# Peptides against a protein of PDB entry 6GMG: the designs that were tried, part 351

Target 1, 331 residues: chain A of PDB entry 6GMG
Amino acid sequence: DSDDRVTPPAEPLDRMPDPYRPSYGRAETVVNNYIRKWQQVYSHRDGRKQQMTEEQREWLSYGCVGVTWVNSGQYPTNRLAFASFDEDRFKNELKNGRPRSGETRAEFEGRVAKESFDEEKGFQRAREVASVMNRALENAHDESAYLDNLKKELANGNDALRNEDARSPFYSALRNTPSFKERNGGNHDPSRMKAVIYSKHFWSGQDRSSSADKRKYGDPDAFRPAPGTGLVDMSRDRNIPRSPTSPGEGFVNFDYGWFGAQTEADADKTVWTHGNHYHAPNGSLGAMHVYESKFRNWSEGYSDFDRGAYVITFIPKSWNTAPDKVKQGWP

## One batch from the design tools (peptide; made by RFdiffusion4, then SolubleMPNN)

Design b2_p28_4_s4 (from b2_p28_4, 14 letters changed)
Fold by OpenDDE base, seed 4:
Structure b2_p28_4_s4 (fold): chain B 331 residues (1-331), chain A 28 residues (1-28)
Amino acid sequence: as target 1 above (331 residues)
Amino acid sequence: SAAEAAEIQAALEQAKQSQLAKYASENA
C-alpha cells in the first residue's frame, strides 16, 4: 500500500557511510546509508557539500525512480529515449525459429522481440547523442545558439536526428528541463548544463485494447526505436505492468537506473544506481535498499520487463550528481 | 553461484513489485 511509504530521516552532513554489502557484482546498502554516501560524494553544488533536503529525501523514498529523481532533480519524463533493435535478427528468428516446448506463439514472438534489443548498442547510442548535445551546449549562451550548434553537429556527423521536427523531444528536452530555467541552475544558459543518462525498464504490452496475449507476453511491435535515429516513442508508456499469466502472479511496472555522465569508455565498467522499492521500514516491504550495479547486472533486467530504454536529460554542471567517475560501493 | 543469483533476483523482483505500481498511479 502506498500509504506505508516513509521519508527517510535526515543524516548529518559529515556522517560517513557504512561499508556497502557486495552482492553478485553489485554493491548494496540501505537507503539511509546511501543518503550518507550521496551527501559525501554527489551532493555538491558549486563545489560545496549539501545535506539532502527533506524534499530530496521524499523523492528518493519512491524507490528506483527516486534514485533517478533525486539525482536528475526532476521526475523522469522519459521523452528523449533511445534503444537499438536488430530487425534482421527479429525477422530471421521469427521465420526460422520455433517456439520452445510449451511456449505459445505469442510468448515466442514476445521473447524473440525482447531478445532482438541490444542494450549495449542502445546505451552506446544514448552516449553518442549525449556527447553531441554536450558539444552543442558548450559556449551556447541561449537556447537558439544551442539548437544551432546541435543542428551543425548533427549535420557534420550525418546523423538522422538532424531531420527531427523542432517540436521533437530531442530539440525540446533542454527547454523543458526545470533546472535549466532555475536561477541557481542553468539560468537559461545552455553552457551551464550537461546531458545525463538514465535507463528505464518497462513492459511493451501496455495497450488495453490489444489482445490479452500481447499484455501477457509482450507486444513485439511496440516501443521499437526509429531507424537511423534510435529514438523510441515513449508516449504510450503509461507505467502499466505486465499482465499476469496465472492467478496471483504480479509484475512491477518499471525499473530505473541512474548512470549520469560517467566517462568510462568500457560499458561493462560503468556503474548504475537503482533502488528496489519504496521506503517502508514499518511495512511489509521493509526499508528501501540502493544498489550500485555494473552495466551487465543492470541491463539483464527482470522478467517483468521486455523493453529497456536509455533516456537523456539535463542537469546543471554545478551539480555533482553525475560525476565523470563513479565508484561502486563504499569505501 | 547461479542459485544465489536467482535468489537475489527473486528477492529483487519481489521487492520491486510493490514499489513501482503505486508511484505510477499517483503521477498519472
Scores: peptide ipSAE 0.024, ipTM 0.631, DockQ to the pose 0.068; fails the geometry check
Fold by OpenDDE base, seed 5:
Structure b2_p28_4_s4 (fold): chain B 331 residues (1-331), chain A 28 residues (1-28)
Amino acid sequence: as target 1 above (331 residues)
Amino acid sequence: SAAEAAEIQAALEQAKQSQLAKYASENA
């Protein structure tokens, strides 16, 4: 099967984007037009507008993950992930709730687990942690200083993350960021980096050794955040999609949404940038489209997914891929 | 990496029709 994926062509640096198409709180455009917007708004390095490179265009061509990839500068590792889960709600609903008409026990448990996650609280937790990390970064000129600052901030806030192991993704995330080590990036200086956020939607029922019901309807116990910290162990996420529940049914393996470092306090006003599929202008899928969605539209997700995680990574402050304010659409 | 690309491609290939349908329905 010929890989129908195509790298979008280069766009002239000064080419202005065409207007985005508004659709129910989203703004939509074709990938080539997003490249134009990206070059005008997000491409700046050290205050200078840049043309999107061939490598960046190739990353972008992979669809939803490509949007996060091009803006974060690395393929998503998803190691530092946060969520919020209401254990009391889950237990209460399992005990006192009833399956809907025609709903199996496994479907019921999977649904109840999904509904026990709070996307807004998960996002808020990630923002809180990112803020703490940014404070720790601001005056730290080496990794040791950053870690010391981070521990002090966590202690001051009585945050359970202070008890994480030094090898935890929480403490190792910065050192494991390629752009931190790059000369034109962080150059091993934490104060040159900032924390950014993206989100991943995925399926809980990925364990091949589990029951077919868990693969079809979700694993209620999978990918829960740790109490107190909100950390999600993403090690078992292997990009396995939901199993079909009926003949001919197929599900997508993941969705990625880029938030960056927006300062808008109202979650509902934040903008999430994501793509539909890989760019295949000559294939059955067609051209890739990029969406700028409000949080409500992003967090709603799809039936393909029963988990949402909010992931922290780092980018150089010299990059403008995560500005304080993101305007939805164009103009 | 080539491995990452392969994982992405495999994931997207399985989701092609469902993904298109979802986005088309929201934009129509």
Scores: peptide ipSAE 0.026, ipTM 0.715, DockQ to the pose 0.240; fails the geometry check
Fold by OpenDDE base, seed 2:
Structure b2_p28_4_s4 (fold): chain B 331 residues (1-331), chain A 28 residues (1-28)
Amino acid sequence: as target 1 above (331 residues)
Amino acid sequence: SAAEAAEIQAALEQAKQSQLAKYASENA
């Protein structure tokens, strides 16, 4: 019943969270308790705690995407996405490998493609680019200055992104960020903004005109990063889930994980915040739960997905939804 | 927007059973 989603009630600003439940390397809590934590830790605007608004609670209620939505301030557009793909490994495994017992050729190719992505390298690429962007933002008081700084930074690093078109999501991402244009946000001042990262897990075999095998086992050619830049064309991602391989089998269409702007150099120690499903306390799904996972737990994903993208967006520096340090769980 | 909300809701509704199963297994 699609009508079972409920907006979580407001939590008093001074209400402290209950302890999170540890579960297989994750910290878990019900959405209402996450709101309490969010208000204590992440809600700050210009250093002042804020109660999560009804609008923000409504966004959050949508589940995994809701966590990224409330913390980024906008619904994920996924336009500036990065990944890492080992083309040589892929070609070598296809040439010299063989299907497992009972594995079809299409299943083999899909699996080999999935395994040729490196989640850690994809994440590191996004962090590298976010760092470049943040340097370009620091002293830029208009978009032109930001873009000039960005081009200079890229040239100094001999980064292939310097060759991207001016209309590329890479260069247009800031101007297309609503909070950049808001008076109480960036107010069109790049120096008031910072780059942040979230991740999306999704299925490659979304093309309805392709073979059924690609929809069931993955499309080995879909959503690969461009060489040199690491950019992934996300335009073909329509939130279509994996097709079932057996009767009664079903798959989730996406998962979102919020990283923000953590400065922890060890990827394995970074914390990713995500939700299980939309909030339906009176429905069959039950209450939404929020998870804080280590990178290993996040990047492992599920069989529902064969792609992981790391996406850059921007938030005002006055927001505390992307702190330098994220503590897993509570306390 | 209302359109975005409808798309999200429809997508989540379609996948809700599988979503529950996965998270339940991880938390068991």
Scores: peptide ipSAE 0.030, ipTM 0.725, DockQ to the pose 0.240
Fold by OpenDDE base, seed 3:
Structure b2_p28_4_s4 (fold): chain B 331 residues (1-331), chain A 28 residues (1-28)
Amino acid sequence: as target 1 above (331 residues)
Amino acid sequence: SAAEAAEIQAALEQAKQSQLAKYASENA
C-alpha cells in the first residue's frame, strides 16, 4: 500500500554513517544511513554542511526516484534525454537472427531492439553534451549569453543539436530549472549553474493502443534516439510498466540512477546512486535501501525495462550533490 | 503541491513489490 510510505526521521548533522554493505560490485545501506552519508558528503551549500530538510527526506522516501530528486532538487522531468541505438545491428539481427527456443517473434524483436541500445555510448553522448553546456554556462551571466555560447560551441563541433528549435527541451532546460531562478541557487545567472546527469530505466511498450505483444515484449520502434543528436523523445513515457507475460508476474514502472557530474573518464569506474523502493519500515516492503553501483551494475538494469535514457538537468554550483569524485560506500 | 504529490504517488504505486524482490535477489 502506497500509504505505508514514511518520511525517514532527521539524522543529527554530526552523525557519521555506518559502513555500507558490499554486494556484487555495489555498496548498499538503509536509507537512514544514506542520509547520514549525504549530510557528510553531499549536503554542502556554499561549502557548509546542511542537515537534510524534512522536504528533502520526504523526496528521498519515494525510493529510486527519490535519490535523483533529492540530489537534483526537483522531480525528474526527463525532457533532455539521450541514448545510442545501433540501427545496423538491429536490422542485421532481425534479418539473420532467429528466435530462441520458446521465444515468440515479438519477444525476439523486442529483445533484439533492447540489445541494439548501447548504454555506454548513450552515457558518453550525455557527458559530451553536458560538457558543452558547462562551457556555455561558465562565463554567461544571463540566459541570452548562455544560449549564444551554446550555439557557438555546437557550431564549432558541427553538432546536430545546433539545429534544434529554440523551444526544444535542449535550449529550454536551463530556464525550466527551478533552482536556476532561486535566489540561493542560480539567481538567474547561468554561470552559477552546472549540468548534471541521471539515468532512467523504463519500458518501451507503453502505448495502450498498441498490440499486447508490444506491451509484453517491448516496442522495437519506441524511444529511439534521433540520428545525429541522440535525443530521445520522452513525451510518451507515462511510467507504464511492462505487461505481465505470465500469471502473477509484475513489473516495476521505472528505475532512476544518479550520476551527477563525476569527472572519471572511464565509464566503468563511475558510481551510480539509486534506491530499491519507497521507505515503508512498518510495511510489507520494509525500509528503503540505497545502492551505489558501478556503471556495469547500473546499466545492466532489469527485465522490467528495455530502455535506458541518460538525462541532463542543472543544479547550482554551490550544491555538493554532484561532486567531481564519488566514493562508493562508506568509509 | 498536493496535486504533484498525488501524481508522484500514482506513478510510484505500481510494482513496488517487484523492486524489492529484484534488489534483494542481487544482494542475495
Scores: peptide ipSAE 0.029, ipTM 0.725, DockQ to the pose 0.331; fails the geometry check

Design b2_p28_5_s1 (from b2_p28_5, 12 letters changed)
Fold by OpenDDE base, seed 4:
Structure b2_p28_5_s1 (fold): chain B 331 residues (1-331), chain A 28 residues (1-28)
Amino acid sequence: as target 1 above (331 residues)
Amino acid sequence: SDPRKNPTAEEAERIQKVNAEAEAKAAA
């Protein structure tokens, strides 16, 4: 019950973290210890360490989304989302494949659709776009200059994103970022901002007007990226979980993973930070834990989800919540 | 709908189990 959520207490600014628990490609710790690490490593504003504020601790307490929230500075809007879908694979498997023993047609189609997404290619697309955006930001001192630069970059690369509408989340994302407008943030100067990436896992079968089978086993046609751009229309994502297939079964509505702006070229070596659930130390769920996972572990997801999107947002360059290098665990 | 993640205790345990399995797979 969300009513059991508690805001983690403040940690002294100079308190060092306890060692994380390593486990085959991931490191785990309790939320309070993550706050300690965050203060030592990620809290810096203009090079100065900051204590995590009560507001930030409250954001963090919401679990997986809280990790992305505190590091991005805003609740995820998920408007600028990318994925990769192999349409040919999907069509071929539907045509030539057969349901497994005991698998319904709806289960088969949902599974085939899920398997037709390529998480690595989706992530790579987001990184590519983020790089283009960062180049456009670099010497732009107003939004108009940024947009002009962005269009030029896209034209030079013959990128289909150049054809997006001016009202598209692609072009509006920067101006809709609160930290861009903040005096101590971007101060309306694009060159003070950088693109960052997080990921969301969610369920495709969210349409209540659709068949029960789609809600239970996935909607094969939902949340596919647009050809050429890789953009996913997230407008229909209402954080509705997968429908139970049996009595007593329940699914989680989403998962979020924070990547930021790591420069590691090998996707498999990138670190994703995420939480398990909201912080409820006195409740049935228990204390929130934070995980730093390698991409492989993150991208595996859970049976609760059949979609993964990689989302671009922006933070001030003065923040250290998205460093070039992320070290897994502590020390 | 509430945009927040609101897993049950059972769901949380299941997620942990899945993570453990994923880790084992990654280590193999």
Scores: peptide ipSAE 0.022, ipTM 0.580, DockQ to the pose 0.041; fails the geometry check
Fold by OpenDDE base, seed 5:
Structure b2_p28_5_s1 (fold): chain B 331 residues (1-331), chain A 28 residues (1-28)
Amino acid sequence: as target 1 above (331 residues)
Amino acid sequence: SDPRKNPTAEEAERIQKVNAEAEAKAAA
């Protein structure tokens, strides 16, 4: 029952975290211990560590989305999402491939579509775009200057994003970020903001008007990136989970992983922070755990999901929730 | 719990409800 969710208690500001536990190539800890780490490492506002507020602890308590929520400062809107899809591979496998033994045609098509997405290239695209945005932000003191800088950067790189409409999430993302408008945040100054990245895993077969097969095995045509830009239209993502393929089977609606603004060039060495479920220490699910996973562990995902998107948002540079380097675990 | 394991149907429903509440709160 949703009524079992509990807000984790406050942790003393100077309390050091306990060591994380290794778990299948990840570093794992209970949510309270993550709060301790967060206060020591990520809580800094203008160079000063902060105690995680009750509001932030409440956000965090929602599980995987809570980790992204507390670090980004807002509930994920997922408007500026990127992915990479190999259309040639998809077409070739559909034409020349065969269903596995016992695999239906719909299951085959769904699987082939899933396998045609490249998580690493999707992540790379998001990082590339975030880099362009950060350059555009650096010396822009108003939104108009930022937009002009973006257009110039995109033109210089011959990037297809230059052709996006002015109303596109690409151009509107900054002005739609609450922390940009906050006095203690960006204060309407783009140069006080930086681009950050998180990832969402979700199910493609969310259209209730579609066939049952698409809901069970995926919609091969859904949530593909636009050619050239890599932009994914997330408007149809309604957080609907995969439909059961067998009696008693159930799937989670989404997973979120926080990357931030790590500068590590090797994708495989990047750290992704995510939660398992909402915090219910007295409920059947138990206490929330937080994982720090390498990219391989994150990008592998679960059978619950057949799509991965890499989303760009913005935070104030004065926040330390997205440092250049993230160390896995503690100490 | 092993994070690699799919949740039960009941667990999935609970998680979905919690996520829906989070969305509602964020939208308010």
Scores: peptide ipSAE 0.024, ipTM 0.616, DockQ to the pose 0.753; fails the geometry check
Fold by OpenDDE base, seed 3:
Structure b2_p28_5_s1 (fold): chain B 331 residues (1-331), chain A 28 residues (1-28)
Amino acid sequence: as target 1 above (331 residues)
Amino acid sequence: SDPRKNPTAEEAERIQKVNAEAEAKAAA
């Protein structure tokens, strides 16, 4: 029960973290130790270390979303999401493939759809767009200048995003970012902001009006990226988990992974930070753990989810929650 | 190949249940 959630206590600013534990190619630690690392590495504002505030610790305590929340400065809105879907593969597998032994047609179609998403290409698309946005932010001192720059960049690259409506999440994302408007953040100056990336794993079969099979095995047509842009309409994501396929089976509604603004060109070497569950040290779930995973470990996801989206948001450049280089674990 | 695998029991424990309270706070 959410009632068991506890806000982790404050950690002294100068307290060094304990070593992380290796776990299945990931680095793992308890939330309190992550706070220590965060204060040493990610807390910097205008070059100065900061103690994680009570508010930030409270955000963090919410688990996987909490990691993204504390580092992005806002609860994820997921409006500017990207993915890659291989339509030809999907059609071919549906046509020529066969259900496995004991697999229903709906299960087969859901699986084929899931397998037709390319997480790496989705991530690369988000990185490409983030790079374009960062160029557009550079030397733009008002939103109008940013938008003009963005349109020019997109035109130069012949990017389909140039055709998006001015009210689309793509063009409105910056102005809708609270930290952009904050005096100690962007202060309405785009050049003080940078694009960052996080990822969400979720279930496609969330439509309660759809068939039970779609809720159990996935909706093959749901949450596909738009051709050319790679944009995913996330408006139908209501954080509804996969429906049980057997008695006693339960699924989690989402997972979030924080990437930030790493410059590592090799996707496989990028580090994704995520949490397991809300912090409940005195409850059945126990203490929250934070994981730093390589892309392979992150992108594999869980059977709870059949969709992955890579989302762009913005943070002030003065924050160090999205450094160019992220080190896995401690030390 | 879809990199998504069935989580181990240990991995499943690492998946956070959505805290409805988080959404409420974000909307606020």
Scores: peptide ipSAE 0.029, ipTM 0.683, DockQ to the pose 0.262; fails the geometry check
Fold by OpenDDE base, seed 2:
Structure b2_p28_5_s1 (fold): chain B 331 residues (1-331), chain A 28 residues (1-28)
Amino acid sequence: as target 1 above (331 residues)
Amino acid sequence: SDPRKNPTAEEAERIQKVNAEAEAKAAA
């Protein structure tokens, strides 16, 4: 079957968006209207409003990942990911808890593992690390200065990340960011960059060599954060969806939510931007919709996923895709 | 449209294909 994905048409630079619609506590709009909003609010480069390019519109057309892609400037690599897992809760619930009526042991263990992740603490950890990185960036005019500053900041905070290998995603993330090297981006100047955050929801039971039960109900041991650092090894995330538990059931492989660099201290008031699916206006899926969700709505996720990670990447400070304040919907 | 991620098996396959293509394109 042919890829029904279509690149949304260009929108005039000065076209104002139509009002967003409320949808399950979220603000919702069609992708073309999001492009209009994006051009008015997020498109600015060096203070100048820009039309979303054909390339950017193509990236956006890929759905949930497209929203993060267009705003971060690169396809998500997910290398610098954080989460929070309550091991004591997990162990205690496995020991003292009981499967629900009709729940298999594997289903019970998968559910307990899912419930042992704390999305808010995971998000806060990512924000903490992003803040440290931003301080390290602020006065660094080369990568060496950035790394030195970062190590000093981590030492001052007694952060376990100070013990990470120099080749770890944590220390290599900046140098591996294309926009850092671009003349109109960072131009190899760390002080021109800022840390930003997005989130990925995905399925833990991706190992094809594992039991069918793990693929259906989750792998309780997969994608746990490392103690102290909160780092999640994402190397085994291959965008494999949850296996169906019944005939005709199907799950999607991931969801992405864009946070950027909001300064709102209350997690519950932060806004997450995400898409439902790739843009297929003439296909069975229909037009892509974009959602702006509060953290509670985002972090709740879907039954398709049992893991959430909060990922740090970098964008040039000259971009307005990650403003300090994000307003939900339009107007 | 419903914001919930609950596609049919056929739709899920299409989504996976599109995502894989996106990754391949981004890696090139």
Scores: peptide ipSAE 0.023, ipTM 0.685, DockQ to the pose 0.734

